# Peptides against a protein of PDB entry 3T6J: the designs that were tried, part 35

Target 1, 375 residues: chain A of PDB entry 3T6J
Amino acid sequence: PIVESYIGFIESYRDPFGSRGEFEGFVAVVNKAMSAKFERLVASAEQLLKELPWPPTFEKDKFLTPDFTSLDVLTFAGSGIPAGINIPNYDDLRQTEGFKNVSLGNVLAVAYATQREKLTFLEEDDKDLYILWKGPSFDVQVGLHELLGHGSGKLFVQDEKGAFNFDQETVINPETGEQIQSWYRSGETWDSKFSTIASSYEECRAESVGLYLCLHPQVLEIFGFEGADAEDVIYVNWLNMVRAGLLALEFYTPEAFNWRQAHMQARFVILRVLLEAGEGLVTITPTTGSDGRPDARVRLDRSKIRSVGKPALERFLRRLQVLKSTGDVAGGRALYEGYATVTDAPPECFLTLRDTVLLRKESRKLIVQPNTRLE
Target 2, 372 residues: chain A of PDB entry 3T6J as posed
Amino acid sequence: PIVESYIGFIESYRDPFGSRGEFEGFVAVVNKAMSAKFERLVASAEQLLKELPWPPTFEKDKFLTPDFTSLDVLTFAGSGIPAGINIPNYDDLRQTEGFKNVSLGNVLAVAYREKLTFLEEDDKDLYILWKGPSFDVQVGLHALLGHGSGKLFVQDEKGAFNFDQETVINPETGEQIQSWYRSGETWDSKFSTIASSYEECRAESVGLYLCLHPQVLEIFGFEGADAEDVIYVNWLNMVRAGLLALEFYTPEAFNWRQAHMQARFVILRVLLEAGEGLVTITPTTGSDGRPDARVRLDRSKIRSVGKPALERFLRRLQVLKSTGDVAGGRALYEGYATVTDAPPECFLTLRDTVLLRKESRKLIVQPNTRLE

## One batch from the design tools (peptide; aimed at target 1 I85 H145 R267)

Design b2_p16_1_s3 (made by RFdiffusion4, then SolubleMPNN; from b2_p16_1, 7 letters changed)
Fold by OpenDDE base, seed 2:
Structure b2_p16_1_s3 (fold): chain B 375 residues (1-375), chain A 16 residues (1-16)
Amino acid sequence: as target 1 above (375 residues)
Amino acid sequence: MFGIAGGEVYPVVREP
């Protein structure tokens, strides 16, 4: 089999300032069948980037075709195993030199292995559909998240010589209608400027790209889904995200007013955006479990994903990108922390819901590192 | 990086 590996100080999620990488490494085997799907996604990436809700001037000037491989992990050394990776983690290098994507296929499989009776916070009518399509929908989401999420967008930069990588006279900020008024100076990076929110903000952008682009028929076709199957994959992908936003409350520490996991914070933010959209798109209802203790149900109206959800996500995602591109830390922090705030205010009462989430928390997921044998 | 919904995955080494 084809073997891939990496090692080094790579991911900065455990650094409160988002700057210092944790030392990690893996050895994995290429899953050729799944990799072929991601290769088709890569082949369509340049066209799909044009579907993102920002002007071409806020996208990379030139698309650099990346690698994308599905991997079955044999061994992973680090604080946790991701479902997907986009490297390098430096936006300047991504836009000038390119990047590589991987999906950790067997990690995803473990994440999907939830028994129906243990599946929390879903309506009974959604459980079978969720179980059936969680895996396929996650493959779509991870592919879009890594390739077109982390792999998209331009940072406006002024170099050491004073030259801009954008036309100051013609590029217009779509949110303000004005010329660009802020940018990254020489030596400034995404992580250095946005600091404490950088990791979670970027994950939120990438997750939002996944949700937004999974609505595109070409994406579902690439993954082999058409007709009713494509619609079910879309529905389950969005349902999984709103459920994840509720589950995210496990990773919030009220006493410290902070989040302990960047991706889960991002998913909570997306949940808040979709709740704000209203129109009955997302509903969270406190209930009582069969054990007589608190429970909850998340409902997503599939008929409103395109009419209500997509426009709300479009506006939010565009704002995320514009603020990122222009290096507007004040605006970015105000936007992101606003949605990331957890209170017990009605109607949602998120702090109360957090108690329910903790009560219903699943056991810690473990991946047993596999061995290989010749047969 | 894409983190799994529901939390982190932790590796466990087992003997063959």
Scores: peptide ipSAE 0.028, ipTM 0.630, DockQ to the pose 0.324
OpenDDE base, seeds 1, 3, 4, 5: peptide ipSAE 0.028, 0.029, 0.026, 0.029; ipTM 0.632, 0.622, 0.606, 0.660; seeds 1, 3, 5 fail the geometry check

Design b2_p16_1_s4 (made by RFdiffusion4, then SolubleMPNN; from b2_p16_1, 7 letters changed)
Fold by OpenDDE base, seed 1:
Structure b2_p16_1_s4 (fold): chain B 375 residues (1-375), chain A 16 residues (1-16)
Amino acid sequence: as target 1 above (375 residues)
Amino acid sequence: MFGVAGGETYPVVREP
C-alpha cells in the first residue's frame, strides 16, 4: 500500500484570532480508485477555474498543478478529523509554490452512517434519495471545496519594494466598476487582516465554490455521474448544504453572540444567502414531531437550483472573492457578519429553530481507529 | 479544510 502522512502545526480553527496552528498528524493509506477521480479533476482544474464568477485578474496569474489524493485514515492525532485538507494554509505559498489536497475518504463514510429513522429535518420523500447520494455528492463537494475553493483566487499585494502584483491602471473591481483601491501590504496576510472571521469566511467561500461548480456537467462526469444520477447528486449536495445550515445553529451561542465552529457558521451563511434568494428555492417549516414536541422540515426546490440558487450564489461568491482579493476587511466583515447574524425575526425565527435543533440533536459520534488486515 | 456535513470536524470552542 502507498502510505501518506503529515505532522505539524496545520489548522488554526481553535485559535480565536485564526493565527496559531494546532499541532496534528495523520497516517493514511492511498485509495487508488478514488484518487484517480481527483486526478481527473486536477487535470481539468485550469479550465474549471475560468468558470468561477470573477475576472481572470482576480485569479492566480499562473496555474500551479496541485496533487490530490484520496486517503483512508489509519490514525489521526488532533482535536478533530477533517473530511478534506488543503495545505499549506498560507495564501502566499499557495500562490507561489503550490498546494496539496487530500480527501479523507473513510472519515466521510463514518459521517454518512445515519439511520433513516434518525435523519432529521428532511421531507420523507427526500430521505431515501439523500441516503443514497449523500456519500457520492460529498465526494464531489470535498473535491471542489479543496481544489477549486481553497485553491482559487488571488490576493492583491504590494511588496516591500512598492511593486504591485496587479496593474493598478487596468484592473477594475467588478462590484464597483472602479480601479482597485485597497490591497495587502508587505507582511499582511489573509488571517492577519480578517482575523476572527478569516477561517469561517474562507470555508464559506470554498463551500460556495463547491455548490457553484457542482452544477457543471464536466465535474459530474469526472466523478462518474451522468443523466438523472448527475441531477440527483446536484440536488442532494445542495439539500445537504441547506440542511447543514439549519444544523449549524447548534454551534451558535446566543448569550455570547458567537459561533463555536467555523464550517458550521459558513454553512449557516450559505443557507441565509439561499433563503434571501426567495422564490420558493428554500423553505424551512416548523412542525410537530410524532412525540408532540417541536420539529422542522427543510425543503429545496430542485427546479430552482439553476434559475434562482446559482445566480444568488454567483453574486455572493463574487463579492466574497473581491473583498478577499482587495483586503477590504470592513466590507468583508459587513457582508459576512450580516449573513452570520442569528435572530428570532420572522419568518425564519432562527433562535426558536435553534431550540428545535438542540432538541433533536443526535448523540456525538466517536470515531474509532480502524483495523487493517493483510489478505 | 473541509468540515463534515452536519457534524463537528473540530472540537467546539467551549466558552469557559
Scores: peptide ipSAE 0.029, ipTM 0.661, DockQ to the pose 0.149
OpenDDE base, seeds 2, 3, 4, 5: peptide ipSAE 0.029, 0.029, 0.031, 0.032; ipTM 0.655, 0.671, 0.672, 0.669; seeds 2, 3, 4, 5 fail the geometry check

Design b2_p16_2 (made by RFdiffusion4)
Pose (drawn by RFdiffusion4):
Structure b2_p16_2 (pose): chain A 372 residues (1-112, 116-375), chain P 16 residues (1-16)
Amino acid sequence: as target 2 above (372 residues)
Amino acid sequence: STYGNSTAGTFDFDGW
C-alpha cells in the first residue's frame, strides 16, 4: 500500500505484568527505492530459517512473504517511535497466515565522537563508519527472522494437537515433548514479566547469528573489504549495549526496567561466559579523571567462540518457547539476567560509571496535517 | 478462534 497504517493496544512492554498493551497508532507512506533492498531479503528469507539451531519441526509450519517495507513516518502517536516492528502481536496469526515487517526510513535519518563512551579510539572509527549501514541489517534480521522464526506448540480444545507428537523430540533432553501452550494460553500470559525481554533477546541473538552470513551482507551490499567491519561494529555494538543496559536495571528492586536493554545485557553475559578472552570489561579512567570503562571485543575469535555460545543459546531459548516451559525459561534467563558485584566485572560497581556516562535520549518532533 | 496478546517485535534505539 502507498500508505501504511495501524493502531490499537499493541505493544505490551509497559505492563508490569506484561500482558496489557499500550495504545498507539501510526500513519506513514511506503518508500519504494529503499524497500526493494528489503524485499530482496524476503525473497531469500525461506532458506535461512532452516539454518537456525533447531530442527524444521521446531519451526513454523510453512513460510511467507508477509511483508518488509521502508516507511517514512507521518504520524506516530503514543510514547515512542520504534525503528522497526513485526506485527500484529498475535502469534497464532504469525504462524497460520503471516505477519509484517516494518523498517521506518525517516526515523533513522534523524538518529545518527566523544559520546561514543566505553569504546576505544579505534573502534569508534569503525563505529561511525558502519553503525548506520549495519543498523539496517540488524533491524531486518531482528524483525524478519527474529520473531519470524519459531513455532508454538498448542493444545487445541480436544486432546489433539497442532502438531504430530510422536515424531517431535527435544535436543537438549532427548525425551518426547511433555509441555506446551494449552487453550487460551499465550506468550505473555505465561512468561509475563520475562516474555517481552526474552523474546527480544532471541530476536537480537538471531540478528547477530545470521548477521554472520555472507548472503545477507550481499543483500545489503557488504563483502570483501566491507563484509568485515559491519559484522564487527554490529557485535561490538551489541556488547556495548549490554554494558549500557545497567542504567535501566534497578538493583534495589532487583528489577529490570526494559526488555531490550535487559536482553542486550543477557547476550553480553552469555558472550562473557564463552570466555576465551573474546570479551572484556576494564575499569579504566576517562581523560576527565573520573571513572570509566573500555569494552574489548576480540574480532578474530567471533566465529571460533562467540557463534557457538549463540546457537546454543538460541537453541535453548527456542526449545523452551515451543514447549512453553516457564520453569526452564526463567531459570535459564533470570540467571543470566542477574546483576551482581562479583568479579572480574563487578556489574554493581560498573553500573555507577554507566550512570555517570549515562545519556538522555533525544526528542522527535512530528508534523501535522491541516484540512483545507 | 480467539487470539490472545503477545509481545510485539520492536527495535529500540537505546544503546545504539

Design b2_p16_2_s1 (made by RFdiffusion4, then SolubleMPNN; from b2_p16_2, 9 letters changed)
Fold by OpenDDE base, seed 4:
Structure b2_p16_2_s1 (fold): chain B 375 residues (1-375), chain A 16 residues (1-16)
Amino acid sequence: as target 1 above (375 residues)
Amino acid sequence: KEYGQSPLGTVSLDGY
């Protein structure tokens, strides 16, 4: 088998300022079959990037084909095991060696194993469909999230010599209609500028890319879904995201007004965006469980995903990218923190819902090292 | 990679 590994101070999600890396490592084997699907996605990436809701001037000047593999993890050392990874983290390494995307396939498989009776916050009519398509939809989401999410977008930079990586006279900000008025100066990075929101903001952008692009028939075709199956995968992917946005409340600490998990914060933000879109797209209804205790149900109107959800996400995603590209921290914080704010204001009453989420919280799944054999 | 391309640091997608 092809063995891959990495170790080091890699991810900075546990640093409030997004700077200090946590020690992490894995050993994995390549899943050739699933990797083939991701290779097809890579082959289409340059074209799919054009489908993202920002001008080419806000996209990378040149697409560099990354490596993308599905990995079956043998061991993972860290505070948490991810579903997907983009590496490396360091600028010098990225510039000289490129980057790699990975999906942790067997981790996803474990994550997908949900008992119907334990599946919270979904309508009964959605549970079977959710169980059936959660895995496939998440494969799609992870692929898009890593490759086209994290792998997309351009930062406007002025180098140490004063040169710009964009034409100041011709590049127009699609949100303002004006020329570009801000950028990253020499020595400034995404993390250094956006600091406390950088990780979550970027995850939100990547997740949004996944939701947005999964609507594209080509994407579903790459993963082998057509017709009704493709529509179900789309539905479950979006449903999973809005459900995750509710589940995310577990990771919010009201007393500190902060989030403890960047991805979950991102998913909550997306939920807020889709709720704001209105028109019955997403509905969260407090209920009473069979045990007489508080419960909730999330409903996503599949018929409104394209008509209501997509436009809302398009606008939001474009704003995320534009603010990121221009290094507009003030605007970025205003936008992101606005959606990341958790209050008990009606109609959602998120703090009350959080209590429900905590009440219905299931025990964390334990992932155990698998065995391998040579035949 | 060309200067001015978006830096792609190490990121992960945590499951839910």
Scores: peptide ipSAE 0.076, ipTM 0.648, DockQ to the pose 0.270
OpenDDE base, seeds 1, 2, 3, 5: peptide ipSAE 0.043, 0.033, 0.025, 0.048; ipTM 0.670, 0.655, 0.664, 0.660; seeds 1, 2, 3 fail the geometry check

Design b2_p16_2_s2 (made by RFdiffusion4, then SolubleMPNN; from b2_p16_2, 11 letters changed)
Fold by OpenDDE base, seed 4:
Structure b2_p16_2_s2 (fold): chain B 375 residues (1-375), chain A 16 residues (1-16)
Amino acid sequence: as target 1 above (375 residues)
Amino acid sequence: MELGRGPTGVVSFDGY
């Protein structure tokens, strides 16, 4: 088999300032069958990038075809095992040198294993559908998240010689209608500027790209979904995200007003965006479980994903990208922290919901790495 | 909910 590995100081999620990488590494084998789907996604990447809700001037000047493989992990050394990886993490390198994507297929497979009786916070009518399509929808989400999420967007830079990588006279900020007023200076990076919100913000952008682009028929076709199946994959992907946003409350520490997990914070932010969209798109209803204790249900109106959800996500995602591209830390922080704020304000009463989430929390799953055999 | 901490990728957590 083809063996893949990496090692080093890679992910900065554990650094409060988002700057210092955690030492991690993996050894994996390439899953050729699953990699074929991602290869098709790569082949369509240049076209799909144009579907993202920002002007081409905010996208990379030159498309650099990345590698994308599905991996079966044999060992992973780190604080946690991801479902997917995009490297390098430096946006400047991504836009000038390229990047590599991997999906950790056997890790995803573990995530797919859900017992119906243990599936929390979903309507009964959604549970079977969710179980059926969680895996496939997550494959779509991971692929989009890595390749077109982390792999998209441009940073506006002024180099050490004073030259810009964009035309100051012609590039217009789509949010303001004005010329670009801020950028990254030489030596400034995404992480250095956005610091405490950088990791979660970027994850939120990537997750949002996944949700947004999964609505595109070409994406679903690449993954082999058509007709009703395609619509179910879309629905379950969105449903999974809004559910994850609720589950994310576990990782919020009210006493410290902080998030302990960047991806979960990102998912909560997306939930807030979709709740703000209103019109009955997302509803969280406190309930009473069969045990007589607090419970909750998340409902997503399938019929409103495209009409209500997509436009809301489009606007939000565009803002994320514009603020990122321009290095507008003040604007970015205001936007992101606004949605990341957890209060007990009605109607959602998120702090109360958090108690419910904690009450319904299951025991931590242990991921056991497999062995291999040569036949 | 176990923290799947992954690099720039989607981290799988309990319930996700």
Scores: peptide ipSAE 0.027, ipTM 0.672, DockQ to the pose 0.232; fails the geometry check
OpenDDE base, seeds 1, 2, 3, 5: peptide ipSAE 0.026, 0.023, 0.026, 0.026; ipTM 0.655, 0.629, 0.645, 0.652; seeds 1, 2, 3, 5 fail the geometry check

Design b2_p16_2_s3 (made by RFdiffusion4, then SolubleMPNN; from b2_p16_2, 12 letters changed)
Fold by OpenDDE base, seed 4:
Structure b2_p16_2_s3 (fold): chain B 375 residues (1-375), chain A 16 residues (1-16)
Amino acid sequence: as target 1 above (375 residues)
Amino acid sequence: MKLGQGPTGVVSLDGY
């Protein structure tokens, strides 16, 4: 078997300032069969990057073909086991040296295990579809999230010699119509500038890329979905995201106005963006469960994903990227924290919904890492 | 960066 491993101070999710890495390491075996679809995605990555809603000037100057491998994790030492990884985390290195993506296939397999009777916050009619397509849709999302999410975009930098990695005279900010007015100085990084929002913001960007690009026919074709199946995968992927946005409220601490999980904060932000789009795209309806206690249902109008959802996400995702590229911390913080704010304001009443989420919280899944043998 | 990072020690996949 091909063995993959990494070790070091890698992820900064647990640093309140987003800068200090937590010591992490894994040992995994390459799953060649499961890697094939990700290899096809890599083969299309350069073209798919052009579908992202920002000018080429905000994308990496040179496409560096990354590695993307599905891994069966044997051991993972860290605070949490991911479904996917993109490394290195330094954007400058991603731009100049390249990056690697991995899907933790056996972790995904655990995620796919869903019991219908325990599936919260979905309409009954959506549950069977959700169960059927959760796995496939999540494969799509992970692939896009890592490869084209974390693997996309450019930081505008002025180096220690005063040279810019972009043409100051010709590059235009698509949001303002003006020349670029801010950038990263020598020694500044994404994490150092955006600090407390950096991790969640980047996860939000990556998740948004996943949702946005999963609408592209070529993506579904790469993953082997066509016709009605492709549309169902899209629907379930979006449905999963909006559901996750509701579930995210578990990880919000009202007393501290703090999020305890960067990815869940990101998913809540996306939910807010899609709710803001209106037009009946997303509806969260408080209900009463069979036990007589509060419950809720999330509805996503599949017919409005492309007409309402996509444009909303496009605008949002563009803004995320532009603010990231230009190092506009003030603008980025204003945007992101605005959507990440949790209040009890109508119509959503998110703090009340949080109580419902907590009430309906199921036991946490425990991931037990496997042994392996040759047969 | 990584998708699906859970809480310390044990991972909840409820969001997925």
Scores: peptide ipSAE 0.065, ipTM 0.758, DockQ to the pose 0.137
OpenDDE base, seeds 1, 2, 3, 5: peptide ipSAE 0.035, 0.036, 0.066, 0.043; ipTM 0.695, 0.695, 0.764, 0.650; seeds 1, 2, 3, 5 fail the geometry check

Design b2_p16_2_s4 (made by RFdiffusion4, then SolubleMPNN; from b2_p16_2, 8 letters changed)
Fold by OpenDDE base, seed 3:
Structure b2_p16_2_s4 (fold): chain B 375 residues (1-375), chain A 16 residues (1-16)
Amino acid sequence: as target 1 above (375 residues)
Amino acid sequence: KEYGQSPTGTVSFDGF
């Protein structure tokens, strides 16, 4: 078998300032059969990058074909095991040297096991559809999240010699209509500038890319979905995200006004964006469970995903990218922390909903080290 | 960077 591994100080999720890496390592085996769809996604990546809602001047100057492989992980040492990975974590290297993506296929398979009776916060009419398409929708979301989420966008940089990697005279900020007024100076990085919000902000950008691009017919075709199936995969992917935004409240600590999980914070932000869009796109309704205790239901109107959801996400995603590209920490922090704020203000009453989420908390799925052999 | 990274140590897909 083809064995892949990495080890070192790789991810900075546990650093409050987003800078210091946690020691992490894995050993995995390549799954050739499951890598094919990701190879097709790579083949379309250059074209799909053009579908992202920012000017080409905010995208990488040159497309560098990345690797994308499905892996069955044998051992993973770290504070958490992911479903997908994009490395390296240095934006400058991603722009100039390229990057690698992996999908941890056997980790994704764990997510496929959902018991209907334990599935919380969904309408009964959505549960079977959700169970059916959760796995396939994850394949789509992970692929897009890694390849076109983390793998997209350009940082504006002035190097040590004073040279810019963009034309100061011609590049226009699409949000302001003005020339570029801020950039990364020598020695500045995404993590060093955006610090406490860097990890979650970037995850939010990547998740938003996934939701946005999964609406593209070519993406669904690459993953083998057409017609009604494609629409169901889209619906479940968006539904899963808004549900996750509610579930995210578990990882918020009110007394400290902080988040304990970067990805879940990102998903809450996306939920807030889609709620702000209004027009009945997303509805969270407090209910009473069969046990007489508080419950809730998340409803997503599938007919409004393209008409209401997509435009809202487009505007938000563009703002995320523009602020990232220009190194506008003040603007980025204002935007992101605004959506990441959790209060008990009506109509949502998120702190009250958090109590419901905690009450309905599911037992976590434990992942243990497997083995494999040749026969 | 990762998708579905969990701080619990032995669990993926927090919230899913």
Scores: peptide ipSAE 0.265, ipTM 0.808, DockQ to the pose 0.139
OpenDDE base, seeds 1, 2, 4, 5: peptide ipSAE 0.243, 0.248, 0.255, 0.112; ipTM 0.797, 0.792, 0.803, 0.758; seeds 1, 5 fail the geometry check

Design b2_p16_3 (made by RFdiffusion4)
Pose (drawn by RFdiffusion4):
Structure b2_p16_3 (pose): chain A 372 residues (1-112, 116-375), chain P 16 residues (1-16)
Amino acid sequence: as target 2 above (372 residues)
Amino acid sequence: GTYSFDSGEPEVAFAP
């Protein structure tokens, strides 16, 4: 459609429980030139789902070209203006018929070297160069194969299923599936507090995982002297964001104030666990003399160490999502999402530095439409 | 599901 639109109580992020949605609405015009560069990603999107760490039976049944667009925003009502979105928020529909992927083009043109804190004098160069371009990649993957992948196991009214039980097996355990989503049950209704952050974490992780693929970069025009940097800046940005996320964590309530930031911290911790000197947090000192930190990501070890930690992570997340296993999900997540002062990082002590170097986000003014 | 920036989603305001 020339004009794209949507509204309702949709994103559930701000409900302390995680079920009730916050009202919003938007009207934006579809840009053509930048969309084809996405519709391409849609065309070849079918294969990639099978590259995911879980078998095809653990994925949605068919596939689709649900849609991927680039929208110049006219009116976005509500608290915020996301860079991209995958909706409607009803999973059943995501599997049965489809969903949509939205990359807002003109919001980007808004959001773009001393404020590059927690990086090195190198790095921030590659950051300034490849952040913008890589942003499209991460968004495309986050939206398309982030939430586009995965399958829910639901018990329909009768004792039957939405799938064939005897032929489905859990790779982690080896047994046959003993858990699932029963009638009326949904992602938020079960995982609740964690559902948003958990699902986002999965999406971003698939983001990096498939951001390692030559084809996607060929779609975005990255290869050779190019294919490097963008991938690096992407991962580096992910680990840095994992560091900045401490600001949005409340230690006194042992509570996280956001899904994305928490998820990014979790991915950071998983990478730190992979070890092998791939990632480091150094309690340095800024030129101003105050405290500071430098995030060190060895790029040569990206495929040899980091990727395994990823696909094992995604495999687990997805496995626990399909069967709807909350116990495992939480134990696997809230354990990764835990914030403590234990070395050789001391995140409780780092958080202060993160707050000192903290940033306050900008404001996006919006135009109106007068009736003549 | 939405995607956010490094600092989160920006605030929104309307022109008069």

Design b2_p16_3_s1 (made by RFdiffusion4, then SolubleMPNN; from b2_p16_3, 5 letters changed)
Fold by OpenDDE base, seed 1:
Structure b2_p16_3_s1 (fold): chain B 375 residues (1-375), chain A 16 residues (1-16)
Amino acid sequence: as target 1 above (375 residues)
Amino acid sequence: GVVSFETGLPEVAFAP
């Protein structure tokens, strides 16, 4: 078997400023069959990057072909086990040196193991479909998230010599219609500038890329889905995201007005974006459970994903990227924190929904890392 | 960056 590993100070999610890495490491075995799908995704990456909703001037000047591998984790040392990884976490290095992507397949399998009777916040009619396609949709989402999410976008930089990596005279900000007014100066990084929102903002961008690009037939074809199956995978991927946005409320601390998990905050933001789109795309309905206690249902109108959801996400995702590229911290913070705000305002009443989420919370799963042997 | 949905990740504890 092919063994992969990494070790070091890698992820900064536990740093409130998003700068200091936590020490972690893993040993894993390559899943060749699933890796083949990701290799096909890599082969299409340069083309798929052009489908993202920003001008080429806001995309990387040169595409650097990364490695992408599906891994079965044998051991993982850290505060948590991700479903996927994109490293290094430095945007400048990603742009100049390249990056590595991995999907932790057996970690995803644990996430798949939801019992129907314990599956919360979904309509009964969606539960079986959700259970059936959750795994496959996760594979798609993780692949897109890592490769084309974290692997996309350009930072506008003025180097120490005063030179720009973009043409100031010709590059136009698609949101303002004006020339570029801000950029990263020498020594400034994504994390250093956006600090407290950097991690969550980037995860939100990556998740949004996943949702946006999963609508592309080529993506689903790469993963082996066509026709009705492809549409079901799309639906379940979007449904999972809006459900995750509701579940995310568990990780919000009202008393401190802060989020305790960057990815969950990101998913809540996406939920808010899709709710704002209106037109019946997403509906969260408080209900009463069979036990007589509060419950809720998330509904996603499949027929409105492309007509309502995609345009809303497109606009939002473009704004995320433009603000990131230009180093516009004020604009980026205003946008992101606006969607990340949790209040009890109607019609959603998110603080009340949070109580429902907490009430329906499942016990944390213990991830047991198995032994392996050659036979 | 990483992605996780329902892997049971703990709450992020901020380092000093």
Scores: peptide ipSAE 0.021, ipTM 0.631, DockQ to the pose 0.268
OpenDDE base, seeds 2, 3, 4, 5: peptide ipSAE 0.018, 0.021, 0.019, 0.023; ipTM 0.601, 0.644, 0.613, 0.611; seeds 3, 5 fail the geometry check

